# Ledger of designs, part 25: peptides against a protein of PDB entry 5H65

Target 1, 294 residues: chain A of PDB entry 5H65
Amino acid sequence: QYLERTPLCAILKQKAPQQYRIRAKLRSYKPRRLFQSVKLHCPKCHLLQEVPHEGDLDIIFQDGATKTPDVKLQNTSLYDSKIWTTKNQKGRKVAVHFVKNNGILPLSNECLLLIEGGTLSEICKLSNKFNSVIPVRSGHEDLELLDLSAPFLIQGTIHHYGCKQCSSLRSIQNLNSLVDKTSWIPSSVAEALGIVPLQYVFVMTFTLDDGTGVLEAYLMDSDKFFQIPASEVLMDDDLQKSVDMIMDMFCPPGIKIDAYPWLECFIKSYNVTNGTDNQICYQIFDTTVAEDVI

## One batch from the design tools (peptide)

Design b1_p15_1_s4 (made by RFdiffusion4, then SolubleMPNN; from b1_p15_1, 9 letters changed)
Fold by OpenDDE base, seed 5:
Structure b1_p15_1_s4 (fold): chain B 294 residues (1-294), chain A 15 residues (1-15)
Amino acid sequence: as target 1 above (294 residues)
Amino acid sequence: SEELRSLEATARSLE
């Protein structure tokens, strides 16, 4: 799309909704901490949720480990099972289920592993050796997803979450509906299990100043703005440093705003009604950060 | 099977 640049002072006088192209300096932003700016967004109900902390996941998996795997649910046409007692002080019962492709066990790099009784640490280690890991529990007639408060699928360092409100969970045998049982595409797995997958998003508020006016704009973006996936940033120190570097470049600490670089972006205005009050708000869209000269 | 033993060994090695 193409739009002419509009000064902020002019935008502030106009009714919503409208789209604008602007050139402004980033006076300030919030939240200041990156880990506070990454959220989970449901594409269906549009609720924003916090990404669970490691401590939260530890509790969930500890609770799951108190449940004994049901021997009646082991070794089906879908998976082959192994169970053992851990060598740690707790001596937990752990059941792993290796999903087969047309009755044939795949190599580890193509294998989906279902796990009962694993700790977060163990599951994370397993996700580096197997294609994917799903935390499960023994249901009445079949294995079931352990808890939507935890990841429904772990691939490498990526944790995939589902929406509790919008999902209608189905038993693990529904994975049989997948024709391809080697690549384990997260969206396909989610669909088979009745899960509405959540999306990682950056959520920030920018205070923009172009010398004619000051405007507060909302940013909700998954991978376009920084050209860095929100789904990967929390688990990658280098990506975190990159985002911090970008923000420091546009809003350097201890430097006067006159020396800040210009930020070019698209914003859209929209109306928000709070009782008798009508407020115009602004959101950044279709924007990729670029280094501009003053 | 050999395949199952291999997968099990891989999984157990990460305890």
Scores: peptide ipSAE 0.530, ipTM 0.939, DockQ to the pose 0.012
Fold by OpenDDE base, seed 4:
Structure b1_p15_1_s4 (fold): chain B 294 residues (1-294), chain A 15 residues (1-15)
Amino acid sequence: as target 1 above (294 residues)
Amino acid sequence: SEELRSLEATARSLE
């Protein structure tokens, strides 16, 4: 899609909704901290949620560890189970369930592990050795997802979350519906378990200035704007540094705006009505950060 | 099975 460049002063005078191509300098942005700019977004109900902190997850898994695994739910056609008591001071009962593919146990790198009674630290370590980990609990008749406030699926360092509002959880045996029990695609797992997966997104507000006017634009993007996945950035120091470098490039601290590089992007205007108040807002879309060549 | 023992060993090694 091609749009002619429009100066901000002209845009500010026009009614919404419209789409624009602009060239402007990033005067400022918020939030300044990367962690605060990463949110979870539901594609169905469109609610934005904070990414849970480690402390929050610790509490959830500690609570889960107080529950005793039900022996009757071990060793089904779907999974083989092992249970042991931890060697730590608390001596927790931990149950792990190794999901089989057509009755055959896969290698660890292709194996989905269901875990009862694990701590966050233990689960994270396991996620580095197994393909995927799902925290579960013993339900009345089947294993169930532990808590949607925690990840429903952990793959390496990536935590996959589900929407509490939109999800209708099903028991773990519904994983039987998956033909492929080796790759463990998050969306497929979510579908089988009745979970609406949340999406990691960057959420920022940019103050843009092209010399003719100043405009605030909203950014909500998962992986296009920075060419960095929001789902991975929080757990990868190098990716965090990259985002910081990009932002510092466009909005360098201690330097006057006259020396800032030009940012080209697409923005769309839309109306926001609150009672009798009508406001025009702007959102960045279909944009990958690019600097004008000087 | 040998496969199960291997997976268990892997899991327990991180205990």
Scores: peptide ipSAE 0.532, ipTM 0.939, DockQ to the pose 0.012
Fold by OpenDDE base, seed 3:
Structure b1_p15_1_s4 (fold): chain B 294 residues (1-294), chain A 15 residues (1-15)
Amino acid sequence: as target 1 above (294 residues)
Amino acid sequence: SEELRSLEATARSLE
């Protein structure tokens, strides 16, 4: 699409909704801390949620560890099971289920592991040795996802979450519907289990100033703006540094705005109604920041 | 099976 550049002063006078191309300086942004800007977004109900903290997950998995694996649910056509009691002072029963591909156990790097009674630490370690890990619990007739407040799928360092509002959970045996039981695509796993996957997004508010006017624009972006996936940034120090560097470039601390680089971006206006009050808001869209800015 | 034992060993090694 082509849009002519419009000064902010003109935009501020126009009715919504409209799309604009702008050139402005990033006067300020919030939140200032990166970890506070990463949220989970549901593509269906559009609810924004906080990414659970380790402490939150610890509680969930501790609770899960108090439940005894059901022996009747061990060893199905879908998975082979092993159960053991940990040797530490807090001995607990841990059940692992290795998902088979057409009745054949795969190598660990292609294997989906279902786990009952694991701690967060253990699960994270397992995710580095196995293709994927799903925390589960024993249901009445089948294994079930442990809790949507925890990841439904862990791959490496990436935690995949589902929307509690939009998901209608199905039992683990529904994984049988997956044709490919080697790559374990998160969306496919989610679909099989009745989960609406949440999307990691950067959520920020930019205060933009082009010298003619000032407006606040909302940024909700998963991987386009920074060219860095929001899903990976929390677990990668280098990616975090990269984002910080980008933000520092556009909004350097301790420097006057006159020296700030120009940011070119697209914004769209939209109406927000609060009772009888109508407010026009702005959102950044289809924008990628470049390393070289003028 | 040998495959299962191998997977179990891998899993248990991370206790």
Scores: peptide ipSAE 0.534, ipTM 0.940, DockQ to the pose 0.012
Fold by OpenDDE base, seed 1:
Structure b1_p15_1_s4 (fold): chain B 294 residues (1-294), chain A 15 residues (1-15)
Amino acid sequence: as target 1 above (294 residues)
Amino acid sequence: SEELRSLEATARSLE
């Protein structure tokens, strides 16, 4: 991975693709807001999409709550079911299905809960008491995932999403294929249900300046650059503060660029063609800021 | 079963 340091002015004159080691100052970056920099990325189709907002999820679950659970789908070999009408003003029917491990009900901390008719608030509360929660709906012959626009799996505060384009959803009974029904590994759950999991990524554009030249470099990273998982940052105030501190360190507000610290990183160039327009772009790779501070 | 009642109680406590 070792490369000699190359000044930006030299890089700007070279053809792509190439890899470089650089030392530059972070003149500016975008987006400035952290929540705008966190995206969902599909590893198969490579589409980037926004993380759904709380309001979006509220609508989805509210719509789901208008559907009546099918009593015929309760109490299978895979799960035991309970249904009740909420005591609140809504008076909704809520069905919960406790997934069994080889016919035995586990403790709550190892239990996967399938839920019909729950609100976002209720589901979030449940995710703190149970190992995992999957929002589901009654299909024709089996329970099915509610909606890929919502999380297919919630573990604590972590929302796992699937790609609508690449996923071929299978019914909930396919969870029977899992040998281990206690740990509920997201990738295993996704595979069983025909879901292609989306990956949380930081997506940012850095304007880098080393005094010889200026270039924009694209950053798409899940957990290496900040050493903070993109999947956790939106739900953790401390992690958000950490990212903000890092960015403020490299690009302090109200300070002239001459006083900025130097950032060492790796960038790769690549060609982008749009019709007759051919340009060279740059992407940051294999870089951890904590290790590259000069 | 007792186990089911326990899980239900946990779930319903969060209504």
Scores: peptide ipSAE 0.532, ipTM 0.939, DockQ to the pose 0.012

Design b1_p15_2 (made by RFdiffusion4)
Fold by OpenDDE base, seed 3:
Structure b1_p15_2 (fold): chain B 294 residues (1-294), chain A 15 residues (1-15)
Amino acid sequence: as target 1 above (294 residues)
Amino acid sequence: SLSEQLMTLSEQWSE
């Protein structure tokens, strides 16, 4: 659909909902710290939540490590199991289950590991050598996902999370339904285990100024605006620098707004009722930062 | 709602 460019002063006078194409300068934005802008979003219930910190995960995995792997659940048709006992006084037992593809152990770069009793550090080390890692625990009759507060799937440095509200967890043997047990596509794994995967999103508030008016618009985007995945940015210094550079370009510190570059984007207006207060809000959509600005 | 959540976050960032 074709939209003519509309000045902000005109937009501010119009009722919602409507869609607009605008050309404006980014006067300011919040939050200023990148890690605060990265959230998890459920596409089903639309809950926004924080990305768990390393400390949060440490606690979860430490608690999981207090549980002893059930011997009767080891070495099934789906996976081969190896058990390690730590030399510390606690004698922690760690079980690693290597998922097989049609009864055959795949190459390390194609292999999914199920880990119970492992620390975050140990899991991270393994995720660098194998295709994927799922933290699990011994259930009554089968292995089960450890905790949706932790990643249900770790691939390299990417942590995949599921929605606690929308997920109906199934036992690990449901991975048998996957035809391809080498690629380990996160959505496929999630579907097999009854998980609604959460989506990493950048969440920011932009203050836009085109000289005719000023309005605030929300940015909620996964990978289109910056052409950088929100799912990868927290674990990649180069990507973080790239986002920072982009934001500094549009909103350079210590420089007058007159020298700011113009941002062309689409925004939509919508009505919001907060208690007795009814107001119009704006959100950026279908917008990518221009390549010549990057 | 999602919009309410966004408003809450925005307010937090302004503090």
Scores: peptide ipSAE 0.374, ipTM 0.882, DockQ to the pose 0.814
Fold by OpenDDE base, seed 1:
Structure b1_p15_2 (fold): chain B 294 residues (1-294), chain A 15 residues (1-15)
Amino acid sequence: as target 1 above (294 residues)
Amino acid sequence: SLSEQLMTLSEQWSE
């Protein structure tokens, strides 16, 4: 991909839509806090959503734990079930269903667990030992996904979410359609269960200045710009530090903009209607962070 | 729309 560099002053005078290659300094950016920039995006309806907080998930799983697992749905051809009764005053029932591969229990690192009545803490502990965990509930005739407001699949520290608007949930037995019941690819699981998976994205606003003009451009990117997956950054301190270092490099605090490095990137313009007003907006695309070297 | 959502977020961050 190649475009000739265009100064911002020229871009600001042109009609949209167009694509540009620019060389500019990052005068400022928002939000300043990384966790505020990470969102969930639906590739179908394009709704942006907040990533649920731990407290939100606690509530969902606590609510789920108030429901008793249906004995009739235990121990099917797809999974073997084990039931625990907690020692607390309420005597909470927890059901763990171990998904089998052709009637055989796989190794822990290949095994998918379906959990009824588990707390977030319990689920997280299990996700560290087994391949994947799906929070479920007892439906009328089969196990069903618990709630799309919670992850439909947890793999280690990665939480996979689905779109409530675009998903048409199917029962757990539809996992039988998967030939390989050992790798548990999120997209395959989602497809089997009728889920439209959400994408983690970085969402930021950049104020760009090349000395000829100033414009604001949006960044919405999953893993290209920082070469860091948005899906992993919230759960990894090192990745967070890396993103912060990158931003500090391009927009160093405590110094004048004249000393900032030059950022090369691609931006596209587009028309937006805001009430009765028409305006041109800009978005960064197909860009991995790069700077000019003297 | 996605654009509207981005504008809304931008406004919120500016507050």
Scores: peptide ipSAE 0.364, ipTM 0.879, DockQ to the pose 0.750
Fold by OpenDDE base, seed 2:
Structure b1_p15_2 (fold): chain B 294 residues (1-294), chain A 15 residues (1-15)
Amino acid sequence: as target 1 above (294 residues)
Amino acid sequence: SLSEQLMTLSEQWSE
């Protein structure tokens, strides 16, 4: 859909909701620190959540490691189990369950591990060697997801999280419903386990100025704006640098705004009630920022 | 609402 470019001064006078195409300079943005802009978003309830920190995960997995794996739940048709006893941690029991595909153990790069009692460090090490890892615990009749405060699925350096509010967890045996037990698509795993997966999003506030007016707009985007997935940026220094470079390009420090490049984007207006006040807010949508050298 | 959340975050970032 084509939209004619509208000056900010005109937009500021119009009622919401409307969609606009604009050309403006990025006067400023918040937050300045990239890690503060990365959030988790539920597509169902629309709750924004913080991405758990390493310290948070350490606590969760440490607590999980205090629980002893149930022997009765080991070695099912779905998985083969191995148990390790740590030497220096009061004999902590760690169970690793190797998920089988039609009764056959797949190759490591296709294999899903269910880990019971592992530390964050141990889990991370295993996630680098196998296709995927799910932290689990022993339930009454089956293995269960450990905690939705932790990733329900780890693939390499990617942590997949689920919404506590919207998810209705099902036991691990529900993975049997998956025909393909080699690719371990996060959405499929989530569906099987009754999880509503959260989406990584960049959340920022942009102050836009086209010379006719100044407008603040929100950015909430997963991978389109920067052409960089929000899900990967926290674990990749190069991607972080790329985002920083893009932001520095559009909003260079120590330089006057007259020298800033123009940003073309789409924004939508909407009404927001804040207490007794009605306010019009703006959000950037369907916009990709080109990383061109100017 | 999502909008309220965004506004709250924006205010926090401004502090």
Scores: peptide ipSAE 0.364, ipTM 0.879, DockQ to the pose 0.789
Fold by OpenDDE base, seed 5:
Structure b1_p15_2 (fold): chain B 294 residues (1-294), chain A 15 residues (1-15)
Amino acid sequence: as target 1 above (294 residues)
Amino acid sequence: SLSEQLMTLSEQWSE
């Protein structure tokens, strides 16, 4: 898209909604801690949610492990089941169900595991060896997703979450509707199980200054702005460092703003009612970070 | 609304 560059002083005088192209310096940003900026967003109800911490997941899986797998639900046409008994004090039962493709067990890199009674650590270990893992529990007539507060699908280090408000969960046998049971596309799995997938997003507030005015704009972006997926950044130290480096480049510590690089971006204005007051807010959109040489 | 959520978060970060 093409828009003429508009100075911030002019934008601040105009009514919303409008779209602008701007060139400004990033005076400051919030939050400063990267982990605080990564959120989950529902595309349907638009609720922003926190990404669950490991401690939260530990509790969920610990609770799930208190329930014994139902023998009646093992070894169906969809999956082959194996049961392990842990050597710990409780003798916890763990069931792993290997999903088959047309009655044939696929290779590990194509295989989906359904796990009952597993800990976070155990699940993570399995997710590194197999294509995907779904935490499940024994329902009345079929296996069911364990808890939408936990990932519905784990692929390597990627945790896929669903919206608790918008999802209408379906039993595991609905995976039969998938023609391809080797790739395990998250959206396809979600659809089969009645899940509305949540989207990882970076959420930040930018204070922009072009010398004519100062404007605050929100950033809510999944993978375009940093060219780094929000879905992967929390589990990858190198990606975290990359984001930090980008932000340090635009906001170098101990340096005056006069020496800051110029940021070119698109922003849109919109009206917001805050109590009895109407105000105009701004959001960055369709922008990949770019630096202009001063 | 999403905008309200963003405003709330922004305020929290400013504290």
Scores: peptide ipSAE 0.362, ipTM 0.879, DockQ to the pose 0.751

Design b1_p15_2_s1 (made by RFdiffusion4, then SolubleMPNN; from b1_p15_2, 7 letters changed)
Fold by OpenDDE base, seed 1:
Structure b1_p15_2_s1 (fold): chain B 294 residues (1-294), chain A 15 residues (1-15)
Amino acid sequence: as target 1 above (294 residues)
Amino acid sequence: SLAEQLQALHEQQLL
């Protein structure tokens, strides 16, 4: 795409919607903390929600762990089941269901585990060892997803979430619709279970200044802007450092804005109506930032 | 087997 560079002062005078190419300095940005900038976005209803905190997940899984697995739902054509009793003071029953591929148990790295009664810590350990884990509960006639407030699928350190508003959950036996029961693609799992998967996105507000004017631009991006997946950044220290370095480069602390580097990006204007008030807002789009080589 | 692997993890107090 090509657009001529437009000064901010000119943009601020124009009606929306329009697209612009700009060159500006990043005067400031919000939120300052990375974990606050990562949200979950529904591609269907477009609602934004917070990524659940570890404490929130602990509560959900602790509650789930109070329920005893139903023996009638064990060892189906879809999965083989094994029950453990924990050695801790509670002596909880933990059920692990190994999903079979055409009646055969796959290799450990290809196996999907369905977990009943596990704590967050236990589930995370299992996901690290066996890669793919779904937390479930015993329903009336079948296993069901435990709670959409928790991940519907955990793969390694990646937590996959679904939209409560848009999802119409189906029982676990609907995984039978998957021809290949070894790869466990999140989107395929979601489709089988009636889940609308949420997307991790960076959500930030940039204050941009080119010396002719100042405007605020909204950033909602999954992996293009930083060339770092929002889905992975919270669980990877190196990726977090990279984002921090990028932001520090464009908005260095302790120096005047005159010394800031120029940021080239695309923004689009759009109208927002709040009652009788009409406002023009701006969003960054189709922009990738790169570090300059020293 | 997968079950045996999980059993081992359980015995190691990982589960």
Scores: peptide ipSAE 0.109, ipTM 0.815, DockQ to the pose 0.013
Fold by OpenDDE base, seed 4:
Structure b1_p15_2_s1 (fold): chain B 294 residues (1-294), chain A 15 residues (1-15)
Amino acid sequence: as target 1 above (294 residues)
Amino acid sequence: SLAEQLQALHEQQLL
């Protein structure tokens, strides 16, 4: 795609939809806090959701921990099970199911653990020691995913979420359909379990100014704009700092806009109709911010 | 083994 650069004043006079290449300064952006800009997006129904807070997850796993693992569902051809009783006052039963590959337990770094009755803290600790963790519960006839409000898969510090609206959950035994039971690719796990995985995205509104006009453009991007995955940024302080540095570079606090660097990007216009009101909106697309200041 | 590794974690009061 090649487009000639168009001044904002000209763009503001044109009908939608159209695509433009622009060069403008980032006058301001919202939200200012990075954690507020990271959302979960369904690629199927396009619903945007907030990333669950730790407190929300605590509640979900605490509720799950009140349920006793069903003995009848332990030790299948798919997994070997072990049960522990916690040493706390409640004496919770925690079941861990080790998923086998062709009847053999894989190496720890390739193993999928199914966890019943674990707290968020316990699950996170396990995910740091083992490859993959799925929070589960005992269903009527099989293990089932605990709750789509919580991650369906945790790999290290990465939480994978599914869309409640678009997913039609299947029981854990459907993991048998996976030929490779060592890599545990999130998309493959999701497919086997009937989950539509959500995508982490940066969601921001940029106010752009090229001296001829001012335009607000919407950014929804997973990993291209910052060259940083939205899926990893919340759990990595260094990545957070990097994003903050980029934003501070384009929109430095305490100085005049004349000193701001130029941002080159692509935007597309589109119509939004709400009743009798028609509005033209703009979205940034196919744009990577350059490391070098222009 | 995996089970032994997990048992060790339990003994360390991670679970």
Scores: peptide ipSAE 0.112, ipTM 0.817, DockQ to the pose 0.013
Fold by OpenDDE base, seed 5:
Structure b1_p15_2_s1 (fold): chain B 294 residues (1-294), chain A 15 residues (1-15)
Amino acid sequence: as target 1 above (294 residues)
Amino acid sequence: SLAEQLQALHEQQLL
């Protein structure tokens, strides 16, 4: 993609919408805390949501664990079921359903577990030992997804969420529609269960200054800008450090802006109507930060 | 088997 570089002072005088290539310094950014900049975005209704905290998930799974698994829903053509009683003081009944591929159990690294009655801690431990986990509950006629406020799929440390507003949940037996029951691609699982998957995104506001003018640009990006997936960053200390290092490189603390590196990026302008007032806003797009900053 | 692996985890009080 080619656009001629335009100074900020010229951009600030032009009407929207337009696309620009710019070269500017990152004077400041917000939010300053990384965990505050990661959100969930619905591609259908475009609602931005907070990533649930562990405390929120604990409540959901504790509530689910109060319900006894329905015996009549165990051991179907789709899955083999095992029941355990926990060794804790509560002695909860936990049902684990192993999803089969054409009547055969896959390898552990390809297996999907449906878990009924597990705590967050137990589920996370299991997801680290097995490929994929779906928290479920006993419905009237079939197993169902436990709660869209919790992940519909956990793979290792990655939590996949669905949109409560846009999803029309279908029962677990709809996983039968998947020809391949080994890879468990999140989008395929979501489609089978009637879930609109949410996308992890970095949401930040950059104050950009090229010496001719200053403007604020909005960043909403999943994996291109930092070359780091927003879906993994909250659960990986090394990735968090990498993002912090990138931001410190462009906006180093205790250093004057004259010494800041130049950021090259694409921005698009757009109109926002607020009552009788028309405001032009800017969004960063199709931009990857360079390794060598000039 | 997967069931045996899960049983082992249960015995180790992971479940």
Scores: peptide ipSAE 0.114, ipTM 0.815, DockQ to the pose 0.013
Fold by OpenDDE base, seed 2:
Order: C-alpha cells, then structure tokens, then sequence
Structure b1_p15_2_s1 (fold): chain B 294 residues (1-294), chain A 15 residues (1-15)
C-alpha cells in the first residue's frame, strides 16, 4: 500500500492504531550490543526469550549425559542405534540413532542423528559433520526430545528452539509421519514433534528524529530490516560486522545528528495499557534499510 | 557407513 510521508510531530498527536511512512534520523538505539538485540520469539504466544548461552546448554547436556540410554528403545524401524562409551568421561554412554528413510540409511549429508547422552561439544561436532542432530532422551515407551530449553534441532551452526509454553511434545516415533526423511526441514520436524518453533528476531528500540519531533519505535524483525537473518548473525562474524556497519552508518559515533543519513521506514502505532495508564507506542514494520543512503 | 563414520569420530576422541 501507498502511504504519504508524515512528519513525526503530526504522528505524535494522533490516536492509535495507525500506519505511517516516515523519514527520520536515527538519533540513538538500544541495545548497543548486537548479541543483546537477538531474541527468540514465539509466533503463537508472542513471548520473547533469550537465546540460551553456551553455558546454559552445557548444563542441560551434562545433565542429560548422566542418564543411561534405554536398551529397549534401540534399533527400531525408524532408526538404527549405536552405543559408545567415552574414553575420557568415566565410561559415559552415548547413544546415536541414525534415522532411516524407508528402512534405508541415507547419506551422511542427509542423515538425521538422534543423540542421547552427548555433551554440547560432541553434539556440535556431530552437527558439523552430519546434516541434522536432535538431542534426545529415553522416555518410557519411546525416545523423546531432551529438553525444550535446548535446541530441538541443530543443523550446522544453527540452533532451532521451541516454545515451552505452546509446544505439546510428541515422541520421536512421530517423525514417521514425515514423508521426506532426508531434507529435515525444521518446521516439518517441529510439526511432527508437536513443537512450536521459535523465531530468531532482532529486538531494538530506535529513537527517531526528523527535526519536527522525536519518537521511539520498536523494531522486531527476523530478516527484512537488515536483510540479514537473525538466526545466522550470532554465528557469523561477517554478518555481525555487517550489522554493526549498518548501525554505525545510520548512527555514527562522534558525529552530529545533522550529518546522519535519513532513514525511510514504516511505523505503526499501537496502544499499550497498564492499568489505568494508556500509552501509544510505535513499531517499525515492512522496512528494509537502504544500502545506499543518499 | 554412517556407523563407521561415527566410529571414526569416536576414535578421534570427538565422542
């Protein structure tokens, strides 16, 4: 849709909800640290969650590694199982289950591994060697996802998380419902296992100034604003640098705002009510930053 | 085989 450009001073006087096209300078933004701006968002309940740190995952997987794999759950029609005893961890048992496609093991680059008893380091190493990894544990009747506080699926360096609030976990055998057991699309895996996948999002607050007024606008975006996926940025130094460069371009340190480039974007106003207090807030939407700002 | 590949990783002390 087409929207005429509206000055901030006019917007600040209007009731919500409304949509606007604006041209403003980015006076400041928060948080300043990129890693603090990346969150996990549930598309169903809309809760924001922190991306677990390595230390958090270490604890989860260490705890999981204390449990012995159940022998009765090994080698089903869905997967072939192999057990290893670690050399350096007092004989810790690690079970790896290779998911089959129509009874046949796929190639390594198409294989899904179910890992029981692995450490974060081991799991990450395996995810770099194989297509996909799911951390699991032995349930009563079937393998189950280890913990929704940990990734339900790891593909390369990408950790896929699920919403604890919205997910109704199903056992691993539900992967049988997937016709294609080679591509392991995260959304399909999530659906089969009853997981509502979380989305990586950039979460930032922009202070915008067009000379007529100052407005704070919230940014929650997965890949459109920067044209960089939030899901990849934490694991890629080059992408991090790119985001930093973009932010420095729009909000250069040590430079007067008069010299800042203009940012054109769409914002929507919305009402926030806390008790008797009503506040109008603003969110950036459907906006991609221009590569060449003149 | 995949199992052999994992065994190799185990032997390399990755597991």
Amino acid sequence: as target 1 above (294 residues)
Amino acid sequence: SLAEQLQALHEQQLL
Scores: peptide ipSAE 0.114, ipTM 0.820, DockQ to the pose 0.013

